Peptides against a protein of PDB entry 4PN1. Designs and how they scored, part 142

Target 1, 261 residues: chain A of PDB entry 4PN1
Amino acid sequence: KIEMNFLNKPIVPDTTKVISNFLTHYLITEPVEHVEIEAKLGTLIDLETQNRFEFPVMNETILNPEFNLRTRFESDMTASEHKYLNEFLNQAFRDSQKPGRLPFAYKHTKQVDLFYETEDNSRDKIRVSKNQSDNQVLACVKKRRVADLFLYCPNDAFDIRISISDELPVSMPSGNQQPSLTRLKDRVGYVHQEIKIDLTKTTQNDPVYDTTERHELEVEFGNIADLRDRAQKAKDGMEAPLFRRVQLFMDNVRILRREHS

## One batch from the design tools (peptide; made by RFdiffusion4, then SolubleMPNN)

Design b1_p22_2_s3 (from b1_p22_2, 10 letters changed)
Fold by OpenDDE base, seed 4:
Structure b1_p22_2_s3 (fold): chain B 261 residues (1-261), chain A 22 residues (1-22)
Amino acid sequence: as target 1 above (261 residues)
Amino acid sequence: MKLSEEQKELFKKSSSVVGPPK
């Protein structure tokens, strides 16, 4: 007979606990009303060297946000890396359609984001998102970045930023307002067990600056209501459901960040 | 509002992501 450990009980890794606590704070303790929780693949850049940040650790490490490490996070990757991940996810999709598996769902969307300045000249812009296929308004929001949690991943192709955002629904800008920024998004989204994985190619046209292109991969909790419920239960003393969901989320992130061309 | 011709052009210049086979 084999047991899990000397207690014969599952144990929760510290990473799971730390992330769970982070999420619980913004789900329950100081709740963000229209919360979006996503992990982006990218690179922690050392502002001093302009190279990938180096920290004296040998594995996945959550960086303490209270320390200023003089870093920035680049939520971008090369076209080759993005293509590789696209192929990887397509294969994962195909494999999940086989008997005995839980299937992926997928959706290919082309979206236009129009950014408008607010009347109060707040730093947060209003984003109007439209579907290119039918020109329907998908959302009109003012997105506020609430908090970030950075994971330094020395053994993987990418570092991770987990972000808490508040996507506040707002009224449409006046018809006479011109967008200050236009962003075209070509997105393939994969959903597995209510975890959303999005590969997005973004073309941004700034009237003042040159056109920029980004290649992004993000992993998002697809069921915030369920996550909030789990977080509440955790606050009430039952942590296991939250830990399981966070573990699932992070395992998916870990798979993706290891893949590169 | 429909995509402007400029926006369409910008989009055409960019490579697209590819979904799984049907």
Scores: peptide ipSAE 0.144, ipTM 0.694, DockQ to the pose 0.013
Fold by OpenDDE base, seed 1:
Structure b1_p22_2_s3 (fold): chain B 261 residues (1-261), chain A 22 residues (1-22)
Amino acid sequence: as target 1 above (261 residues)
Amino acid sequence: MKLSEEQKELFKKSSSVVGPPK
């Protein structure tokens, strides 16, 4: 007979606990009403060297947000890396359709995002999202970044930013107002066990700079209500459901960040 | 505001994400 450990009970990794506590804060303690929780693949860049940040750790490490490390996060990858991940996810989709598996769902979306200045000159812009095919309005929101948690991943191709955002539905801008920025998005979304994985190509015309293209991969909690319920239970002393959900989320993130062309 | 034809063409010419085969 083999046991897991000397207690013969599961143990929760510290990473899971830290992330769970972070999420619980913005789900329950200081709740964000229209919360979006996502992880983006990218690179922590040292502002001094302009190279990838180097920290004296050997594995996945959550950075303490209270320390100013003089870094920026670039949520981008090469077209080749993006293509590889696209192929990888397509294969994962196919494999999940086999008997005995839980299937992926997928959706291909093409939209245009129009950004408008607010009347109060707030730093937060209004984003109007429209379907590219019929120009129908999909959403009109004011998005605020509430908090970030960065994971430095020295052994992987990408670092991770977990972000808490507030997406407040707002009224459409006045008809005579012109957008300050326009972005085209081509997105393929994959959903598995209510975890959403999006591959997005973004094209932006800058009035000063040439047209820029970004390639992004993000992982999002697809069921916030369930997550909030789990977080509440955790506050009430039942942590296991939250830990399991966070573990699932992070395992998916870990799979993706290890893949590279 | 509608996308200009130039913007549409630029977007079309760029690499696109693709879903799994049907």
Scores: peptide ipSAE 0.153, ipTM 0.690, DockQ to the pose 0.013
Fold by OpenDDE base, seed 3:
Structure b1_p22_2_s3 (fold): chain B 261 residues (1-261), chain A 22 residues (1-22)
Amino acid sequence: as target 1 above (261 residues)
Amino acid sequence: MKLSEEQKELFKKSSSVVGPPK
């Protein structure tokens, strides 16, 4: 008979614990009311070299936010990499429709984001999202970045930024106000076990830098209420449900960051 | 506010994401 280990019990990786504690802080300890939790694929850039950051580690490593590593995160990839991931996810979708599997759901959305300055001159802009086809308002929000956690992944194509944001619903800007920025988004969203995976192409006109195109992939927790419940249980001494959910989330992220053309 | 024709054209010329076959 084979056992898992000398205790014959499951063990939780340290990475899962660290991320779980990070999430618990902003779900329970200092709760963000309209919290959004997502991981973006990208690259940690060394500000001194302008190349990918080189850290003296050989595997996935959570960077300590207390240390200034003089880095920036670029949440972008090449069109070729993005296309490859799109094909990969489409195949994963098809495979999940087979008997015995839990199926993906998907949604294709084309929207326009209009950004407005706030009346109080806040650093946060108001974003009005509209459907491209009928110009119907999908959302009007003020999004605030609360915290970031960075994972350096030397063996994979991408590094990871996990972000905590507050997405506050707000009133529409005044009718006489002009947007400071317009952004077009073409997004395909996949959902599996309440984890959302979004492939997004973004096009925007910058008055200084001309037209820019971005290719992004993000992974998001699709059920915040459930996650908050799990985090509360963890604070009360029952950590297993939270650890399982975080492990699922991170395994999906790990699969995606390894894929490239 | 609707997208300008120029913005629509620029968006159309760029790479697009696609969903799985129906």
Scores: peptide ipSAE 0.148, ipTM 0.690, DockQ to the pose 0.013
Fold by OpenDDE base, seed 5:
Structure b1_p22_2_s3 (fold): chain B 261 residues (1-261), chain A 22 residues (1-22)
Amino acid sequence: as target 1 above (261 residues)
Amino acid sequence: MKLSEEQKELFKKSSSVVGPPK
């Protein structure tokens, strides 16, 4: 007979623990009220070489934010990579509709994001999102990025940024105010077991990327209330539910970052 | 910065994301 290990019990990967602790901090310890938690596929760029960051590790590694590694994260991919992932997810959607599987849901959205300066001169802009088809307001928020966790993935096509943001609902800007930035978005969103996967093409003038078009893939926790409940249980000594949810999230991320054209 | 009319038109023409067949 073969056993799993000398205890014959599952063991939690260290990556899962580290991410779980990171999430618990901003869900429970110093809670973000309107929290959004997402992972973006992209590339860690070494600011000195302007090439992909190189670190003396051989597998997925969470970078310690206490150390300045002089990197930036580019949350972009080529059109061909984006197309491949789109086709991959479409196939995954189809396969999930078969008997015995949990089905994906999907939504295709075309929206415009209008960014407005705040009256208090805050660096955080107000974002008004509207549906392109009927101009209906989808959201009006002031978004603040609270924390980032970077994963260097030397064996995969992409590195990962996990971001915690606060999306505060705010009132609409005055009718006479003009947006400082306009962004067009074409998004396909897939949801499986309350984990949301978004493929998004954006057209904007971004000084950081110096491009008008971006292709992004993001994975988001779709049920924050459940995640917060799991995090609270973890703080109270029952860690398994949180670990399972984080493991599911990371497995989905790992599947996606391994796929390439 | 706002998108130019040309950029808006290009965006419409170059839409690349598609959902699964129904």
Scores: peptide ipSAE 0.152, ipTM 0.670, DockQ to the pose 0.013

Design b1_p22_2_s4 (from b1_p22_2, 7 letters changed)
Fold by OpenDDE base, seed 5:
Structure b1_p22_2_s4 (fold): chain B 261 residues (1-261), chain A 22 residues (1-22)
Amino acid sequence: as target 1 above (261 residues)
Amino acid sequence: MKLSEEMRELFAKSKAVVGPPP
């Protein structure tokens, strides 16, 4: 007879616990009202070398936010990598439509984001999102970055930034105000078990950096209410539901960060 | 709150993200 371990019960990976605790803080302890929780694929860049950050670890490692590592996170990837991920997700979508599987949902959106300075000159800008086809306003928010958790992934093509953001709904800017930045987004979104996976090509004209294109992949918790409920249960001593959900999220992230052309 | 002509042109020239076939 064989057993899983000397307790003969499943064990939760430490990464799952750390992330779960991180999320619980901003879901329950100091709750962000309009919270968005997403992971972006990218690269941790060492500001001293301008190369990918190097840390003396050999596998996925959550970096301690209490330490200033003099890094920046670049959420961009090459067009080839982005294309490969797109094709990969397209295949995953097709496979999920087969009997016995849980299907992906798919949506293709083209939108324009208009960024406006606030009257108080706060750091956070107002973002007005509009549908490209009919100019219908989709959202008007002030997005505040609350916290980040970085995962250094030396064995994979990408490092990971998990971000907690507050997307506060706000009133539309005055009609006389001009946007400081305009961003075009071409996004394909995949949803599986309420985990959102978005591939986004962004084009923007920045007065400082000129016109730039960016290719991003984001993984987002699609059901915040459920996640908050799970986090509350965890605070009350029942951690398993939260751990399972975080594990699912991270497994999806891990699959994606290993894929590249 | 309109796209500039430049941005529209740029968007038109930009390669679209490809979704799965229907």
Scores: peptide ipSAE 0.037, ipTM 0.561, DockQ to the pose 0.013
Fold by OpenDDE base, seed 3:
Structure b1_p22_2_s4 (fold): chain B 261 residues (1-261), chain A 22 residues (1-22)
Amino acid sequence: as target 1 above (261 residues)
Amino acid sequence: MKLSEEMRELFAKSKAVVGPPP
């Protein structure tokens, strides 16, 4: 007979607890009304060296937001890395269609984002998203970044930023207003067990730096209502459902951040 | 507002992210 440990009970990793508490704060304690919760793959850069940050740890580490580490996060990767991840996810999709598995859903979206200044000169811009094929308005929102949690991952290709955002639906800008920025997005989205994985190629013109292309990979909680319910249960003393959901989310992130071309 | 011709051209030059076959 083999047992899990000397208690023969499951154990919850500390990382799961820390992230769960972080999410619970913005789901329940100080609730964000139109909350979006996503993890982005990227690189923590040391502002002093402009190289990848070198923290004195040997594995995945959540950085304490109370400390100023003089870092920035670049949510980007090379075209080659992006292509590799796309192929990887395509294979994962195919494998999931086999008997005995839970299948991925897939969606390919091409959209244009138009950014407008707000009348109150707020830092946040209004984003109007349209379908490239028929110019149908998909969304008109004002997105506010509420909080970030960074994971330094020295053994993997990418570091991670978990972001809490408020995506507030707003009225369309006035017809005479011109966008300050236009961005093209080519996105392939994969959904598995209500976790969304998006590969996005973004193209925009910059007046100073000319045309820029960005390649991003995002992992998002696809069912916020369920997550909020789990977080409430956690506040009420039943933490297991939340821990399980966060563990699933983080395992998907961990799989992806290890892959590179 | 429609996508500018310049942006459309830029997008056309970029390789699309390819999903799995149906």
Scores: peptide ipSAE 0.034, ipTM 0.639, DockQ to the pose 0.013
Fold by OpenDDE base, seed 4:
Structure b1_p22_2_s4 (fold): chain B 261 residues (1-261), chain A 22 residues (1-22)
Amino acid sequence: as target 1 above (261 residues)
Amino acid sequence: MKLSEEMRELFAKSKAVVGPPP
């Protein structure tokens, strides 16, 4: 007979605990009302060298947000990397349709994001998202970035930013107001066990600068209510449900970020 | 509100992200 360890009980990785605590803070302790929680694949750039950040660690490491490491995060990848991940997820989708598996759900969305200045000239713009096909309003929000948690991944093609955002629903801008910025998004979404994986191609036209494209991959918690419930239970002393959900989330992220490694 | 003609043209030129086969 083989046992898991000398206690014969599951053990939770420290990474899972740290992330769980981070999420619990913004779900329960200082709750964000309209919270969005997502991880983006990208690159930590050293502001001094303008190259990928180097840190004296040999594996996935959560960077302490209390330290200014003089970095920026580039949430972008090459078209070829994006294409590869798209093909990878397509295959994962197909495989999940087989008997005995939990299937992916799939959605292809083409949307336009219109950004408007606020009347109070606040830093945060109003974003109106519309479906390009039928012009239906998908959302009208003022998004505020609340917190970031960065994972430096020296063995993988990408680093990770986990972001907590507040997506405050707001009223539509007046009909006379013109958008300050317009972005087109071509997004394919894959949902598995209420974890959403989005591949997005963003096209933006700048009147001064030529059209720019961005290729992003994000992983999002698709059931915030459930996550909040789990976080509350964790605060009440039952941590296992939260740990399991965070572990699932991070395993999906890990699969995606190492695909080019 | 509708997409500007410029945005529609940009969208038409942009290659779609590939979904799974039907």
Scores: peptide ipSAE 0.044, ipTM 0.663, DockQ to the pose 0.013
Fold by OpenDDE base, seed 1:
Structure b1_p22_2_s4 (fold): chain B 261 residues (1-261), chain A 22 residues (1-22)
Amino acid sequence: as target 1 above (261 residues)
Amino acid sequence: MKLSEEMRELFAKSKAVVGPPP
């Protein structure tokens, strides 16, 4: 007979607990109304060295946001890495269609994002998203970054930024306004158990800089209502449902960030 | 509010992300 531990009960990893508390704060304690919660793969860069940040730890570590580490996060990867992840997810998709598995859903979207300055000269820009095929408006929002949580992953190809954002629906800009920035997005989305994984290629023209392409991978909670319900239950003393959902999310993130390790 | 012809051309020339086989 084998037992899990001397209590013979599951135990929550500290990482799961910390992230769960972080999410609960912005879901319940100081609730963000139109909350988006996503993890991006990228690199923590030391502003002093301009190289990948080096911290005296040997494994996945949540960085304390109260400390100024003088870092920036680059949410980008090479085209080769992006292609590899795309192929990896395609294989995962195929495998999930087999009997006895929960299937992935898949969607390919192409859109253009137009960014406008606000009339009030707010720091936050208005984003108008349109379908590239028919130029139909998909959304018009003002996105505010509320909080970030960074995971330093010294053993993996990528570090992680978990972001809390508020995506407020707003009215369309005046017809006489010109966008300050235009981005083309080519996105393939994979959904498994209401966790959304997006591979996005972004093309941007800057008047000052050359055309830039970015390759991003994002993991997002696809069912915020359910997550909020779980967070509320956690506040009421039942933490297990929230912990299980966060663990699922983080395991998916961990799988993806390890592929080039 | 319209995409420039240059942007359309650049996007068309860029390698698209590939989905799974049908």
Scores: peptide ipSAE 0.027, ipTM 0.572, DockQ to the pose 0.013

Design b1_p22_3_s1 (from b1_p22_3, 10 letters changed)
Fold by OpenDDE base, seed 4:
Structure b1_p22_3_s1 (fold): chain B 261 residues (1-261), chain A 22 residues (1-22)
Amino acid sequence: as target 1 above (261 residues)
Amino acid sequence: SKLSELWKELAEKYPSALYAPE
């Protein structure tokens, strides 16, 4: 007979606990009303060297947000890496359609995002999203970044930023207002067990930006209501459901960040 | 519209490499 450990009980990795507590804070303690929770693949850049940040650790490490490490996060990858991930996810999709598996859902979306300045001169812009083909309005929101949690991943192709955002629905800008930025967004989305994985290619024509094209991969919690319920249970002393959901989320992230062309 | 033309231009200049699993 084999036991898991000397207590013969499941144990939760510290990473899972830290992330769970982080999420619980913005789900329950100081709740964000229209919360979006996503992880983006990218690179932590050292502002001094302009190279990938180096820290004296040998594995996945959550950076303490209380320390100013003088870094920026670049949520971008090469076209080759992005293509590889598309191929990888397509294969994962196909494999999931087999008997005995839980299937992926797939969606391809092409939209135009129009960004407008706010009347109160807020840093947060209003984003109007339209269908690229017929200009039908899909959404009008003001997105506020609430908090970030960074994972330095020295053994993987990408570092991770977990972001808490508030996506506030707002009224459409006035008809005479011109967008300050227009962005084409081509997105393929994969959903598995209510975890959403998006590959997004963005194209913009803004003289302020040197890069006109960006390749992004994001992983998002697709069921916030369920996650909030789990977080509430955790606050009430039952942590297991939250830990399981966070573990699932992070395992998907870990799979993706290990893949490279 | 000017925006529509811009969108078309951008889409033509930077075609998507993303594709479906089927």
Scores: peptide ipSAE 0.112, ipTM 0.698, DockQ to the pose 0.013
Fold by OpenDDE base, seed 5:
Structure b1_p22_3_s1 (fold): chain B 261 residues (1-261), chain A 22 residues (1-22)
Amino acid sequence: as target 1 above (261 residues)
Amino acid sequence: SKLSELWKELAEKYPSALYAPE
């Protein structure tokens, strides 16, 4: 017989605790009403060198947001990397359909995002999302980035940004307003145990970006109500349910960031 | 609008390579 440790009790990784606390803050302490919580794969770029950021650590590390590391996060990958991940997720989907497994759900969506300036000239734009095929309005939101948590992953293909956003439903812009930006989104989505994994190809004419086409992978908590419930329980002293959910989320992220062509 | 016309052009120029599981 073997025991897992000298206490013979499960132990929670520190990363799980840190992320759980981060989430709890924006779920419970200072609650974001229409919260979106996602992790994006990308690269931490050193603003001074324009290369991948180098930090004196040898494994996955949550960066302290209190320090200005003079970095930017590029939530992009090559077309080949994106293709590889598509193939990988397709295989994972197929394998999950086998007996004894929990199946993935799959969805392919194509939408157009129209961005409008707000009347108050706020930094946040109104996004109207429409289905490309029939021009049906899917959503009209004002998305505000609330907080970011960065994971430096020196051993993996990608670094990670976990973002807290507020997606506030808003009224449609007036008919006389013109969009400041139009974005095409082609997305394949995979859902497993209420964790959403999206591969998104974004095409836009934006002078801020060097390329008009972006390839992104994001992992999102698909059940915010459940997550909020778990976070509340954690605040009440029962942390295990939250830790388990965060662990699941992070394990999925870890799988994906290790996969590359 | 100009942007509405541009997205159609972009969609044609940059077709998706994403595909479903077989």
Scores: peptide ipSAE 0.120, ipTM 0.717, DockQ to the pose 0.013
Fold by OpenDDE base, seed 1:
Structure b1_p22_3_s1 (fold): chain B 261 residues (1-261), chain A 22 residues (1-22)
Amino acid sequence: as target 1 above (261 residues)
Amino acid sequence: SKLSELWKELAEKYPSALYAPE
């Protein structure tokens, strides 16, 4: 027989602890009321070189937010990479339908986002989301980015941004207001164990760059209430449930960022 | 609608390769 270690007990990776603490802060300590928690695949760009940043590390590492590393995060990928991930997730979906597995759920949506300026000239715009097929209003929110946590992944195709956002429901803009920006979203969504994986193609008109297209992959916690409950238990001294959920989330992210054609 | 027309134009110019599982 072999044992896991000299204590014969599971050990939690440091990355899991750091992320768990980060989430606990915005779930419990300074709670965001309408919290959205997502990870996006992308690239940390060196502002000086405009290429992917090269940090002196050899594996996945969480960047310290206290340091200005002169980077930006580009949450985009090529159409080819996006297609590969679609194929990969479709195969994962099919495999999950087999007996003895937990199945994926699947949804395809086409959405239009209309962005409006606020009366108080706030940096945060009001987003009205509509179903593209029938113009049914799906949501009207003011989304605020609360915090980011960046993971540099030198061995993988993508770096990761974990974001805490507040999606505050707000009233519809007045009928006299025109949107400052229109964004079309074509989204294929996969849900497994309440973790949402979305492939999104975004098309928008830019005043400077004309029509632009983005290809994004995001991983989101689909059950915030459960996550908040786990975070509360962690604050009360029982960390294991939170660690397990964060580990599940991060393992899904790790699978996706490693995949490439 | 104007929005529907815009969608059609953009979709034709920038077709999506996203597709469902078989």
Scores: peptide ipSAE 0.121, ipTM 0.701, DockQ to the pose 0.013
Fold by OpenDDE base, seed 3:
Structure b1_p22_3_s1 (fold): chain B 261 residues (1-261), chain A 22 residues (1-22)
Amino acid sequence: as target 1 above (261 residues)
Amino acid sequence: SKLSELWKELAEKYPSALYAPE
């Protein structure tokens, strides 16, 4: 007979607690109304060296946002890495269709994002998203970045940014208004247990940097209502449901950031 | 449409490697 520890009870990793508390703040304490919660794979760049940030730790570490570490986060990867992840996720999809497994859902979307300046001169732009095939409007929103939490991952190919955003639905811009930026998005999405994994290739023209291509991978909580319910229970003293959901989310992120071509 | 034309031009220059599972 084997026991899990000397108490024979589950123990929660500190990382799970820290992230859970971070999420609870913006779900319950200071609630964001139209909240989006996602993790992006990328690289923490040291502003002084312009190389990947080096911190004196040997494993996954949540960085304290109270400290100015003089870093920026680049949410990008190479085309080769992106392709590898696509192949990896496709295989995971296939394997999940086998008997006894919970299946992935898959969707491929091509859309155009049109960005417009706001009349109030806000820093936030209005984004109109249209389906490329039929030009139907998918969404018209003003997205505000509320908070970020960074994970330095020295043993993996990527670092992680967990972001809280507010996606406010807004009215369409006036017909005479021209977009300040146009972005093409080619996205494949995988959903497993209400966690959404998106591979996105974006192409846009930049007046300074010319036409640029970006390759992104993001992991998103697909059921915010359930997550908010779990967070409320956590505030009420029952933390286990929230911890389990956050652990699932982070395990998916950890799988993805370890994969490389 | 102008958007469709832009998409075609950009898609030709930057072809997507994204594909569905078989």
Scores: peptide ipSAE 0.114, ipTM 0.703, DockQ to the pose 0.013

